# Ledger of designs, part 23: peptides against a protein of PDB entry 5EFW

Target 1, 141 residues: chain A of PDB entry 5EFW
Amino acid sequence: TTLERIEKNFVITDPRLPDNPIIFASDSFLQLTEYSREEILGRNARFLQGPETDRATVRKIRDAIDNQTEVTVQLINYTKSGKKFWNLFHLQPMRDQKGDVQYFIGVQLDGTEHVRDAAEREGVMLIKKTAENIDEAAKEL

## One batch from the design tools (peptide; made by RFdiffusion4, then SolubleMPNN)

Design b1_p11_7_s4 (from b1_p11_7, 6 letters changed)
Fold by OpenDDE base, seed 4:
Structure b1_p11_7_s4 (fold): chain B 141 residues (1-141), chain A 11 residues (1-11)
Amino acid sequence: as target 1 above (141 residues)
Amino acid sequence: AEEAAKKLEEL
């Protein structure tokens, strides 16, 4: 099974390229966001943001990328058709054997509702585990 | 290359 066919919502970005573009997207992610693969490859993922996206939360994502660390947040995203959804999002670096950051893995929860408390904790555990699985799968390619 | 690459917002 190819990386894109993993049945989870995820992207891989390349921070070594200008503007940290998406270099891989799962079929599920494309379905969730209503974009084609051609529409998103080579673009920064910020096109999912819109009027109600919390700017402080976006800054947390930016800071994590700049600092080469992981982050988990919930933010409003928008589909191609303009539909709002709550995105429980986890981002983590993919490192090489030397420990240098090669890529970032971004995972989105399957649900589109704002989750709280125990449901949020469960979702966070799920998307973190998914990111680890994707990291391993990508390294095997 | 990483220092030259501009990192902006994500998702």
Scores: peptide ipSAE 0.026, ipTM 0.610, DockQ to the pose 0.079
Fold by OpenDDE base, seed 2:
Structure b1_p11_7_s4 (fold): chain B 141 residues (1-141), chain A 11 residues (1-11)
Amino acid sequence: as target 1 above (141 residues)
Amino acid sequence: AEEAAKKLEEL
């Protein structure tokens, strides 16, 4: 209950399950995307993609999953109602004490506009720090 | 996975 109440947009996915489904989503993420928790749990996060989502950027995310590494990108996503927004997105693996990947943490910036320069750097630092905080909080799994 | 999701909800 505490984890989902963190006032940041994030999901946790399980790469050990088919298609790396979302197994956890914050309240803020649900509000941002306009989905209920029931609508997204068990699904791959690709439902946020749409016509203007850059396929090369999506490939970077997929490559990071496959390579078990982190990535930070900015891409167009869509809400349930079809509203387009820019998503500054950070993804990183959550590893166990043996170093094996257990989950992925995905963090989305609160802003819906394309950010550049200093604002982008600040956003990147924020979402990375958020991911580390989530990792620490979720290590009790 | 179901147990892990449940644990996450309890955090």
Scores: peptide ipSAE 0.113, ipTM 0.776, DockQ to the pose 0.558
Fold by OpenDDE base, seed 3:
Structure b1_p11_7_s4 (fold): chain B 141 residues (1-141), chain A 11 residues (1-11)
Amino acid sequence: as target 1 above (141 residues)
Amino acid sequence: AEEAAKKLEEL
């Protein structure tokens, strides 16, 4: 679809389905993670986690989903081949006109190292803006 | 659909 061709790393998940599965993944996300679309759709995004993924950070993501709020974190993720990368990750709910959560938008900014200071602030601004743009685009579909 | 496509192009 046109949505899949957006040149950003993102997924859309459905919290109304069991285990909040990925229902949409961008081509860029597939390239980043080295998975096919068939391997991703219908799964919870936890398959990106591995031995060095900080469990407290994962809990922050889980809490944000449960509380239906946004969160921005950095965590270690793994590609299909087992390559580690730092993921500056932003998650936010997509709400309907009544304010009810329909989906979550997850945006990923990959890097070789943990980003700090100005680089972190810039990355956060970028992925938040990206999420808002995806929200607006997806609502029109 | 056309408005959606336009918004996607702006990403």
Scores: peptide ipSAE 0.025, ipTM 0.651, DockQ to the pose 0.083
Fold by OpenDDE base, seed 5:
Structure b1_p11_7_s4 (fold): chain B 141 residues (1-141), chain A 11 residues (1-11)
Amino acid sequence: as target 1 above (141 residues)
Amino acid sequence: AEEAAKKLEEL
């Protein structure tokens, strides 16, 4: 669909289904992670984690989901081929007109290095804005 | 759908 063709790295997950599976993934996300759409749809996004992924950071993501709030973190993720990348990750709930959480939007900014200072601030602004744009677009579909 | 498509193109 048009949603998958947005030139940003993102997924949409459904917390109302068992284990909060991915229900949409952008083409860019598939390219970044080296997975096919068929390989990731219906799965929890934890397949991106590996040995060097910080468990405390993962807990922050889990807590945000449980608390139905947004979070922004940097964590090591892995492609299908096992390549490591630093993921500046933003997650936020998508709410219906009543205000109930329907989905989560996850946006990924990949990098070879952990980013700080101005580069981090710029990345955070970008992925947050991207998430808002996806939220608006997805509500109209 | 057309408005949604337009917003997607603006990303």
Scores: peptide ipSAE 0.029, ipTM 0.664, DockQ to the pose 0.064

Design b1_p11_8_s1 (from b1_p11_8, 6 letters changed)
Fold by OpenDDE base, seed 4:
Structure b1_p11_8_s1 (fold): chain B 141 residues (1-141), chain A 11 residues (1-11)
Amino acid sequence: as target 1 above (141 residues)
Amino acid sequence: MIKENVEKLRE
């Protein structure tokens, strides 16, 4: 599948199901977060959050979901083993032909570093482009 | 694939 061939960190969630669970996770995402696919499918992605995750940033993500808009943020996430990493995260809705939101695409930057300035801009461009690629690939499924 | 996952999660 074209979607499965995208070698980036990403998930697809279904806001039409209770608590907007993950319905697809890339292999890279599983490797990054140290979870198995079985452990994360059907769960809300909030399991990546921890003590140092900025709650205001989390609220921005929640607002974007509620408003069915895209958002790009950086936040502290945690692996299964408790390892902290900076997640440059992009979220955007996937809409059907009628314009209704079907899914959300969440893309995480490949690196775990906190990025600023030019590096951040580059990362944002990359994850947004990745999200568009995922959108195109997922429409086939 | 996605459709299958969705159906599974709905159960």
Scores: peptide ipSAE 0.165, ipTM 0.819, DockQ to the pose 0.789
Fold by OpenDDE base, seed 3:
Structure b1_p11_8_s1 (fold): chain B 141 residues (1-141), chain A 11 residues (1-11)
Amino acid sequence: as target 1 above (141 residues)
Amino acid sequence: MIKENVEKLRE
């Protein structure tokens, strides 16, 4: 499918199901996080969080979901093996023709450092553009 | 794909 051909780190979640579980994960996302598809499908993406994940940032994500809005943040995430990485993360709702939220798109840009200034702006543009591509591709499924 | 996955997860 067109969605499966997008070679970026992303997931699609379903807020209409209990605990907003992941219903789709890109191959790149699986490689990044070191999880198998079977391990993450049906689960909330919070398994990526760990001891150094900033709780205030997590709250921003939660608020965006609750308010059905988009958000872009940077936070510490962990791979299955426990490796930390900075995640420039963009989340946005996918709406149907009526304007109702049906899914959320989460795009991850991994890095070894917290990016700032021009690098951050560039990363934000990239992940937002990716999210829009995913949105269009997912509508066909 | 997505619809099928959603239905599967709902079961």
Scores: peptide ipSAE 0.147, ipTM 0.803, DockQ to the pose 0.685
Fold by OpenDDE base, seed 2:
Structure b1_p11_8_s1 (fold): chain B 141 residues (1-141), chain A 11 residues (1-11)
Amino acid sequence: as target 1 above (141 residues)
Amino acid sequence: MIKENVEKLRE
């Protein structure tokens, strides 16, 4: 499918299901996080968080979901093996023709380092554009 | 694929 051909780190979640579980994960996301697809599907993405993940940043993500808005943050995430990495993360709702939220799209930057200034701006632009591409592709499924 | 995954998760 068009969605499956997007070579970026991303997930799609379903807020209409209990605990907003992941219903789709890209191959790149699985590679980044070191999980299999079977280990990811049906789970809330909080398994990526760990001891050094900033709780205030996590709250921003939660607030965006609750308010059905988009958000862009950087936070410490952990791979399955426990490796820490910086995640420039963008989340936005996917809406139907009536404007109701159907899914959330989460995009993770390819890099594992904290990005700043121009690099951050470029990264934000990239992951936002990626999210729009995912939105268009997913609506056709 | 999305629809299929949703269905699987809801079962």
Scores: peptide ipSAE 0.042, ipTM 0.720, DockQ to the pose 0.770
Fold by OpenDDE base, seed 5:
Structure b1_p11_8_s1 (fold): chain B 141 residues (1-141), chain A 11 residues (1-11)
Amino acid sequence: as target 1 above (141 residues)
Amino acid sequence: MIKENVEKLRE
Protein backbone atom coordinates (compact mmCIF):
# COMPACT_ATOMS: atom_id res chain seq x y z
CA THR B 1 0.00 0.00 0.00
CA THR B 2 0.98 3.66 -0.20
CA LEU B 3 1.55 3.82 3.55
CA GLU B 4 3.86 0.81 3.58
CA ARG B 5 5.91 2.28 0.73
CA ILE B 6 6.94 5.36 2.72
CA GLU B 7 10.73 5.31 2.64
CA LYS B 8 11.29 5.31 6.39
CA ASN B 9 11.62 2.58 9.00
CA PHE B 10 8.33 2.47 10.84
CA VAL B 11 5.49 0.38 12.16
CA ILE B 12 1.96 1.15 13.24
CA THR B 13 0.46 -0.82 16.10
CA ASP B 14 -3.08 -1.18 17.40
CA PRO B 15 -3.34 -0.97 21.18
CA ARG B 16 -7.03 -1.79 20.99
CA LEU B 17 -6.17 -5.32 19.85
CA PRO B 18 -4.71 -7.99 22.13
CA ASP B 19 -1.02 -7.37 22.88
CA ASN B 20 -0.79 -4.22 20.71
CA PRO B 21 0.16 -5.97 17.45
CA ILE B 22 1.84 -4.46 14.43
CA ILE B 23 -0.76 -3.65 11.78
CA PHE B 24 1.55 -1.88 9.32
CA ALA B 25 5.24 -2.25 8.58
CA SER B 26 7.15 -0.24 6.01
CA ASP B 27 9.26 -1.93 3.35
CA SER B 28 12.34 -0.38 4.91
CA PHE B 29 11.49 -1.84 8.29
CA LEU B 30 11.19 -5.30 6.76
CA GLN B 31 14.56 -4.89 5.08
CA LEU B 32 16.17 -3.70 8.30
CA THR B 33 14.84 -6.53 10.43
CA GLU B 34 15.04 -9.27 7.75
CA TYR B 35 11.46 -10.40 8.32
CA SER B 36 8.69 -10.76 5.80
CA ARG B 37 5.52 -8.79 6.20
CA GLU B 38 3.62 -12.01 6.85
CA GLU B 39 5.97 -12.84 9.72
CA ILE B 40 5.45 -9.45 11.36
CA LEU B 41 1.83 -8.42 10.92
CA GLY B 42 -0.30 -9.33 13.89
CA ARG B 43 2.66 -9.68 16.25
CA ASN B 44 3.90 -7.55 19.11
CA ALA B 45 7.22 -5.90 18.21
CA ARG B 46 9.03 -7.59 21.13
CA PHE B 47 10.43 -10.21 18.73
CA LEU B 48 13.16 -7.66 17.98
CA GLN B 49 14.51 -7.96 21.51
CA GLY B 50 17.32 -10.25 22.57
CA PRO B 51 19.92 -10.99 25.24
CA GLU B 52 21.59 -7.59 25.19
CA THR B 53 18.41 -5.54 24.94
CA ASP B 54 18.26 -3.32 28.02
CA ARG B 55 15.21 -4.29 30.03
CA ALA B 56 14.93 -0.90 31.70
CA THR B 57 14.67 0.70 28.27
CA VAL B 58 12.00 -1.81 27.27
CA ARG B 59 10.09 -0.87 30.39
CA LYS B 60 10.19 2.78 29.33
CA ILE B 61 8.53 1.78 26.07
CA ARG B 62 5.93 -0.28 27.90
CA ASP B 63 5.20 2.56 30.30
CA ALA B 64 4.75 5.02 27.44
CA ILE B 65 2.23 2.71 25.80
CA ASP B 66 0.37 2.16 29.06
CA ASN B 67 0.32 5.89 29.77
CA GLN B 68 -0.48 6.72 26.14
CA THR B 69 2.50 9.05 25.82
CA GLU B 70 5.43 9.40 23.47
CA VAL B 71 8.95 8.18 24.20
CA THR B 72 12.35 8.23 22.53
CA VAL B 73 14.99 5.65 23.41
CA GLN B 74 17.98 3.83 21.96
CA LEU B 75 18.20 0.07 22.41
CA ILE B 76 19.75 -3.08 21.01
CA ASN B 77 17.52 -5.00 18.63
CA TYR B 78 18.12 -8.16 16.62
CA THR B 79 17.39 -9.09 13.03
CA LYS B 80 15.87 -12.42 12.08
CA SER B 81 19.37 -13.79 11.47
CA GLY B 82 20.48 -12.66 14.91
CA LYS B 83 22.47 -9.55 14.00
CA LYS B 84 22.54 -6.85 16.64
CA PHE B 85 21.77 -3.27 15.74
CA TRP B 86 21.24 -0.07 17.67
CA ASN B 87 17.72 1.20 17.29
CA LEU B 88 17.10 4.89 17.93
CA PHE B 89 13.39 4.54 18.40
CA HIS B 90 10.55 7.03 18.74
CA LEU B 91 7.02 6.04 19.64
CA GLN B 92 3.98 8.28 19.79
CA PRO B 93 0.22 7.83 19.90
CA MET B 94 -2.06 8.59 16.99
CA ARG B 95 -5.21 10.18 18.36
CA ASP B 96 -8.67 10.65 16.91
CA GLN B 97 -10.75 13.83 16.92
CA LYS B 98 -11.86 13.14 20.47
CA GLY B 99 -8.27 12.79 21.62
CA ASP B 100 -8.49 9.04 22.14
CA VAL B 101 -5.54 6.88 21.14
CA GLN B 102 -6.26 4.86 18.03
CA TYR B 103 -2.79 3.61 17.11
CA PHE B 104 0.87 3.96 17.95
CA ILE B 105 3.51 5.01 15.45
CA GLY B 106 6.98 3.56 15.96
CA VAL B 107 9.86 5.03 13.98
CA GLN B 108 13.37 3.59 13.83
CA LEU B 109 16.38 5.65 12.79
CA ASP B 110 17.66 4.85 9.33
CA GLY B 111 20.84 3.08 10.40
CA THR B 112 22.24 0.34 12.56
CA GLU B 113 24.96 2.07 14.54
CA HIS B 114 24.87 3.60 17.98
CA VAL B 115 24.55 7.36 17.82
CA ARG B 116 25.76 9.89 20.37
CA ASP B 117 25.93 13.61 20.98
CA ALA B 118 25.08 15.76 17.96
CA ALA B 119 24.31 12.74 15.80
CA GLU B 120 21.83 11.49 18.36
CA ARG B 121 20.15 14.88 18.63
CA GLU B 122 19.88 15.05 14.88
CA GLY B 123 18.49 11.53 14.73
CA VAL B 124 15.90 12.29 17.38
CA MET B 125 14.70 15.33 15.47
CA LEU B 126 14.49 13.27 12.30
CA ILE B 127 12.49 10.37 13.70
CA LYS B 128 10.12 12.71 15.53
CA LYS B 129 9.49 14.64 12.34
CA THR B 130 9.00 11.36 10.50
CA ALA B 131 6.42 10.25 13.04
CA GLU B 132 4.47 13.47 12.53
CA ASN B 133 4.57 12.97 8.78
CA ILE B 134 3.30 9.42 9.14
CA ASP B 135 0.54 10.60 11.46
CA GLU B 136 -0.66 13.08 8.87
CA ALA B 137 -0.35 10.59 6.02
CA ALA B 138 -2.24 7.88 7.88
CA LYS B 139 -5.13 10.23 8.60
CA GLU B 140 -5.51 10.85 4.89
CA LEU B 141 -5.59 7.16 3.95
CA MET A 1 -7.02 2.10 4.52
CA ILE A 2 -5.89 1.37 8.05
CA LYS A 3 -9.31 0.10 9.06
CA GLU A 4 -9.45 -2.22 6.10
CA ASN A 5 -6.08 -3.72 6.86
CA VAL A 6 -6.96 -4.13 10.52
CA GLU A 7 -9.96 -6.19 9.52
CA LYS A 8 -7.76 -8.27 7.26
CA LEU A 9 -5.46 -9.04 10.16
CA ARG A 10 -8.38 -10.09 12.30
CA GLU A 11 -9.40 -12.76 9.78
Scores: peptide ipSAE 0.038, ipTM 0.698, DockQ to the pose 0.417

Design b1_p11_8_s2 (from b1_p11_8, 6 letters changed)
Fold by OpenDDE base, seed 3:
Structure b1_p11_8_s2 (fold): chain B 141 residues (1-141), chain A 11 residues (1-11)
Amino acid sequence: as target 1 above (141 residues)
Amino acid sequence: MILENEEELRK
């Protein structure tokens, strides 16, 4: 239950399952996106994208997943009700003892504004730190 | 977090 105690916006996905579905979502993430847990578990997180989501940024995410690397980007996401928000998020693979990717961890900044400069750097540091904490906690999955 | 498929953006 260590994972459940992390009070940040995050999801964990399982690339070993078809379409890399969400297998865990924090309460904060559900509140942010306005979805229930049952609505998103087992689904690929692409449902957060919409008309103004930058396709080039999405490609960066895809490339990171395909290459099993980390990525940090900002892009427009949409809540269930259709509200736009800027999502500064960090994605990184979680590896097992053999070095094989088990999961992907996605952490979203607490704020929903487009952050720049020093604020962005600070936000990036925060979500990366959070991702490391989740990585440790997720070993219990 | 938002993943992979760009094609669904056009739906």
Scores: peptide ipSAE 0.096, ipTM 0.702, DockQ to the pose 0.043
Fold by OpenDDE base, seed 4:
Structure b1_p11_8_s2 (fold): chain B 141 residues (1-141), chain A 11 residues (1-11)
Amino acid sequence: as target 1 above (141 residues)
Amino acid sequence: MILENEEELRK
């Protein structure tokens, strides 16, 4: 499908299901996080958090979900093997034709480094654009 | 992506 052909790190979650579980994960996301698809689907993405994940940043994500708004943050996440990586992350709601939220799109920047300044701005632009592409591709869901 | 519910935020 068009969605499956997007070669970026992303997930789609379903806030209409209990605990807003992941319902789609890209191959790149699985590779990044070292999880299998079976290990991820149906779970809330909180499993990526760990000891050094900033709780205030996580609260920003939660607030965005609660308010059904988009947010862009950068925070420490962990792979299955426990490897830390910086996740420049963009989240935005996917709305139906009536304007109701159907899904959330989460896009992670390619790479694992903490980005700043111009590199961060460029990364933000990229993941936001990717999210829009996913929004269009995922309309068939 | 990472998410957290209210219960986890209180921990």
Scores: peptide ipSAE 0.094, ipTM 0.706, DockQ to the pose 0.043
Fold by OpenDDE base, seed 5:
Structure b1_p11_8_s2 (fold): chain B 141 residues (1-141), chain A 11 residues (1-11)
Amino acid sequence: as target 1 above (141 residues)
Amino acid sequence: MILENEEELRK
């Protein structure tokens, strides 16, 4: 499918199911996080958090989901093996023809390092554009 | 999509 051909780190979640579980994960996302698809599908993405994950940043994500809005943050996540990585993360709702939220799209910047200044701005633009591409492709779901 | 994980944050 068109969605499967997008070579970026991303997931799609279904807020209409209990606990807003991941229903799609890109191959790159699996490689980044070191999880298999079977381990991820049907679960909330909170398993990426760990000791150094900023709680206030996580709350921003939660608030965006609750309010059905988009948000862009950078936070520490952990791979299955426990390796830390900085996740420049963009989340936005995917709405149906009536304007109701159908899915959430989450895009993670390529790489594992904290980004700042111009690099951060560039990364934000990239992941936002990627999210729009995913939104278009996800219409086939 | 990532919600609070209190257990992991406590470690």
Scores: peptide ipSAE 0.085, ipTM 0.696, DockQ to the pose 0.037
Fold by OpenDDE base, seed 1:
Structure b1_p11_8_s2 (fold): chain B 141 residues (1-141), chain A 11 residues (1-11)
Amino acid sequence: as target 1 above (141 residues)
Amino acid sequence: MILENEEELRK
C-alpha cells in the first residue's frame, strides 16, 4: 500500500479504542525503538517513556490528544534495550469526512540526537510534511 | 509517536 511505502518513522493510533493504542507502525519505527511489531501493536506508545522523560512535555502531548489538536515536541525516549534518545516528533489528528477524529498520526525524526536551532526547524518541517503524506495514505485504512 | 500519560514511565 501507499502507507507501507513511506520510509519514515511513524505510528498511527486509534483513539476510538481503549487507551488509544498503536494500530500501525512503520518498519523504520520498529528499528529505531528496537521493538517487534507484535510487541507494539495494540499498546499505547507510553512504553517509550522513562525516568528522564520530561513530564511537562508529556502533558503537552496529552493536551493535544484531549483537545484533538496537533503538537510538536522533543523529549527523552527509551529503546527496548534501555538506550536513551531524543525524540523530536509531530502529532496530529486524522479526521474523517465528517470532521471527526479517526486516528492520530505520530511522526519521529530520523535522527535520535537532540536537535536545536536551524536543525530543529528543518526537522520539524520534515516531520510535519511527512505527517501530511501519511494522512493522505491513511485514507486506505 | 503518541506518548500519553505522564505517570506511565518505563525503561
Scores: peptide ipSAE 0.083, ipTM 0.689, DockQ to the pose 0.045

Design b1_p11_8_s3 (from b1_p11_8, 5 letters changed)
Fold by OpenDDE base, seed 3:
Structure b1_p11_8_s3 (fold): chain B 141 residues (1-141), chain A 11 residues (1-11)
Amino acid sequence: as target 1 above (141 residues)
Amino acid sequence: MILENREKLRK
């Protein structure tokens, strides 16, 4: 399956460019966030954050980027119109054959509700699996 | 597509 055919909420970012901008956004992600592709490409994904976004959680994401590690968190994000949603978010690096980080993959759960316990575990498994599928598809491009 | 987008973003 090609990258563009993956019907999930995700972005790919390029940490080798200034401020780790989004270089790919899925159609579902655009629909979720209410942004156009033109509005998003070339920007850092922090535009999704707002007043109620937990800063400690954001720091976990930043630390994962800096340390080139994966992280899974749940945080409040905002659509273009200002609507709040809970984002169960998984981030992981995409590495080349030498092990160097080329990109980051960010996956957002299909649902926008706050999830706990078994539902959260199920969601985490789903978005992690999605990230692996994206990784495989993106490496072919 | 990704590589092309990256090059576009760098310009």
Scores: peptide ipSAE 0.043, ipTM 0.694, DockQ to the pose 0.641
Fold by OpenDDE base, seed 5:
Structure b1_p11_8_s3 (fold): chain B 141 residues (1-141), chain A 11 residues (1-11)
Amino acid sequence: as target 1 above (141 residues)
Amino acid sequence: MILENREKLRK
């Protein structure tokens, strides 16, 4: 599918299911996080959090979901093996023709380094553009 | 794919 051909780190979640579980994960996301598809489908993405994950940043993500808005943050996540990485993360709702939220799109920057200044701005532009591409691809299915 | 996964998760 067009969606499957997007070679970026992303997930799609379903807020209409209990606990807003992941219903789609890109191959790149699986590689980044070291989880299999079977391990993560049906789960909330919070399994990526760990001891050094900033709780205030997590709350921003939760608030965006609850308010059905977009958010862009950078936070520490952990792979299955326990490796820390910096996740420049963008989340936005996918809406139907009535304007109701159907899904959330979560995009993670390709790199795992903490980014600042111009690099951060560039990364933000990239992941936002990627989210729009995913939104368009998903609507074509 | 999305619909398929959604249906799978709802079962």
Scores: peptide ipSAE 0.045, ipTM 0.698, DockQ to the pose 0.738; fails the geometry check
Fold by OpenDDE base, seed 1:
Structure b1_p11_8_s3 (fold): chain B 141 residues (1-141), chain A 11 residues (1-11)
Amino acid sequence: as target 1 above (141 residues)
Amino acid sequence: MILENREKLRK
């Protein structure tokens, strides 16, 4: 499918199910996080968080979900093997034809360091554009 | 794919 061919790090979650579980994960996301698809599907994405993950940043993500809005943040995430990475993360709702939230799209840009200035702006532009592409591809299914 | 996954997760 068009969705499956998007070579970016992303997940799709279902906020209408308990605990907003991941219902789709890209191959790149699996490679990034070092988890299998079976280990991820049906789980909330919080398993990527760890000791150095900023709780205030996590609250921003939670607030965006609760308020059905988009958010872009950088936070420390962890792979299955425990490797830390800076995640430039964008979250946005996917709405149906009635305007109701159907899913959330989460896009991840990984890095070994916190990105700033022009690099951050470029990354944000990239992950937002990616989210739009995912939204379009998913609606065609 | 999304619909299939959603149905699976709802059960």
Scores: peptide ipSAE 0.045, ipTM 0.696, DockQ to the pose 0.759
Fold by OpenDDE base, seed 4:
Parts: structure tokens; sequence; C-alpha cells
Structure b1_p11_8_s3 (fold): chain B 141 residues (1-141), chain A 11 residues (1-11)
């Protein structure tokens, strides 16, 4: 499918299910996080968080979900093996024709360092564009 | 695919 061909790190979650579980994960996301698809599907994405993940940043993500808005943040995430990475993360709702939220799209840009200035702006543009591509592809399913 | 996954998760 077009969705499956998007070679980016992303997940789709279902906020209408308890705890907003992941219902789709890209192959790249699995490779990044070192989890199998079976380990991820049906889980909330919080398993990526760990000791150095900023709780205030996590709250921003939670607030965006609760308010059905988009958000872009950088936070420390962890692979299954415990490797830390900076995640430039973008989340946005996927709405139906009536404007109701059906899903959330989460896009991850991994990095070895926190990005700033031009590098951050470039990354934000990339992950936002990716999210739009995912939105379009997913609506065709 | 997405709908299929959602239905699977709801079972």
Amino acid sequence: as target 1 above (141 residues)
Amino acid sequence: MILENREKLRK
C-alpha cells in the first residue's frame, strides 16, 4: 500500500481505544526502536520513554492528544536495548470528512543530539510534511 | 489495513 511504502519512522494510534494504542507502525519505526511489530501493536507509545525523558515534554504530548491538536517536541526516547536518542517528534490528528478525530499520526526523527535553529526548523518541516503524506495515504485505505 | 488493525485491537 502507499502507506506501507513511506520509508519514515511513524506510527498511527487510535484515540478511540483505551490508552490510545498504536495500530500501525512503519518498518523504519520498528528498526529504530528495535521492537517487533507484535511487541508494539496495541500498546501506548510511552514505552519509548525512560529516565531522562522530560516529563513536562511528555505532558505537552498528552495535552495535545486530549485537546485534539498537533504538537512538535524534542524528547529523549529509548530503544528496546536501552539506547537513548533525541526524538524530534511530531503528532497530529487525522480527521474524517466530518472533522472528527479518527487517529493520531506520530512521526519520529531520530538524532544523536538535540537539534536547534536551522537544523531544528529543517527537521520540523520534514516530519510535518511526512505526517501530511501519511494522512493522505491513510485516508486512501 | 488501518481499519483491519483497529478491528483486531478491539477484539
Scores: peptide ipSAE 0.047, ipTM 0.711, DockQ to the pose 0.749

Design b1_p11_8_s4 (from b1_p11_8, 6 letters changed)
Fold by OpenDDE base, seed 3:
Structure b1_p11_8_s4 (fold): chain B 141 residues (1-141), chain A 11 residues (1-11)
Amino acid sequence: as target 1 above (141 residues)
Amino acid sequence: MILENEEALRA
């Protein structure tokens, strides 16, 4: 789809479905994570986590979903082949005209390094802006 | 390899 071909790393999940599954994944996200679209769609994004993924950081993500708020964190994720990468991750709810949450947008920075200081700030601004762009594009959902 | 964890991006 047009949405899935946006040249950024992102997924869209549907909290209205059981276990908040991924319903859209960008081509870039598939490339980053080494999964096919078939392997990802319909699944909860937890498959990106692994042994060295910080549980406290994951809890922050869970809390944001539960509270229907946005969050930005860095955490270790794993590709299908088991390769670790640092993911600067931004998650935010997509709301309808009434303000009710319809979806969640998850954006991953292109880089795989644990970014700090100015680089982190720039990355955060970028992925937040990307999320807003996706929000606008996804109004067609 | 697909990993499964209890702590998740769940609603």
Scores: peptide ipSAE 0.032, ipTM 0.682, DockQ to the pose 0.049
Fold by OpenDDE base, seed 2:
Structure b1_p11_8_s4 (fold): chain B 141 residues (1-141), chain A 11 residues (1-11)
Amino acid sequence: as target 1 above (141 residues)
Amino acid sequence: MILENEEALRA
């Protein structure tokens, strides 16, 4: 499908289901996080968090979901093996023709360090553009 | 290993 052809790190979640579970994960996301598709589908994406994940940053994500808005943050995430990585993360709602939120799109840009300045701006532009592409492709869901 | 947390989507 068109969605499956997007070679970026992303997930799609369903806020209409209990605990807003992941309903789609890209192959790249699985490779990044070291999980199988079976291990993550139907689960909330919180399993990526760990001891050094900033709770305040996580709250920003939660608030965005609750308020049905987009957010872009950087946070420490963990792979299945426990490897830490900096995740430049963008989240935005996917709305239907009536304007109702149907899904959330999460796009991840991984790195070994917290990116700043021009690098951050460039990364943000990239993941936001990716999210828009996913939004268009995911209309088939 | 999967680390469960309290908050919502955290990719």
Scores: peptide ipSAE 0.031, ipTM 0.682, DockQ to the pose 0.047; fails the geometry check
Fold by OpenDDE base, seed 5:
Structure b1_p11_8_s4 (fold): chain B 141 residues (1-141), chain A 11 residues (1-11)
Amino acid sequence: as target 1 above (141 residues)
Amino acid sequence: MILENEEALRA
């Protein structure tokens, strides 16, 4: 789809389905994680976690989903081949005209390096802006 | 990107 071809790392999940599965993934996201689209669609994104993924950070993500709020974190994820990468990640709900949550948008910063200080702040601004753009584009869903 | 950890989900 046009949405899936957006040149940013992102996924869209459907909290109205069991286990909040991924329903869309950008080409860049697939390239980053080394998974095919068929391997990830319909699955919860937890498969990207591994031994060094901070559990407290993951709980922040879960809490945001449960509370239907946005969250921005940086955590270790793993590619299909087992390679670790640092993921600066922003998640926010996409709401309908009534204000109810339809989907969640997850955006990952380009690159795999841990970022700090000014670089992190700049990355956060970028992925948040990207999420807003995706929200607008995803109205066609 | 991740949503929920398996351990967190089971908790």
Scores: peptide ipSAE 0.032, ipTM 0.675, DockQ to the pose 0.047; fails the geometry check
Fold by OpenDDE base, seed 1:
Structure b1_p11_8_s4 (fold): chain B 141 residues (1-141), chain A 11 residues (1-11)
Amino acid sequence: as target 1 above (141 residues)
Amino acid sequence: MILENEEALRA
């Protein structure tokens, strides 16, 4: 789809379905994680977690979903082949016209290292802006 | 390489 071709790493999940599964993934996201679209659609994004993924950081994500708020964190994720990478991740709800949460947008920054200081600030601005762009694009589809 | 935070969506 047109949304899938957006040249950014992102997914859209449906919190109204059991276990908040991924319902959309960009081509870039698939390339980053080394999964096919059919392998991830319908699944919760937790399959990217592994031994070195910080549980406290994961809890922050869970809390944001439960509270229907946005969150930005960095955490270790793993590709299908087992490659470890630092994921600068931004999550925010997509609301309908009534203000109810319809979906969640998750955006991932390209990279392999934990980013700090200016690089982190720049990355955060980028992924947040990307999330807003996705929100707008999705509403028009 | 693209970094994905799908883990956050599953949490």
Scores: peptide ipSAE 0.032, ipTM 0.675, DockQ to the pose 0.051; fails the geometry check

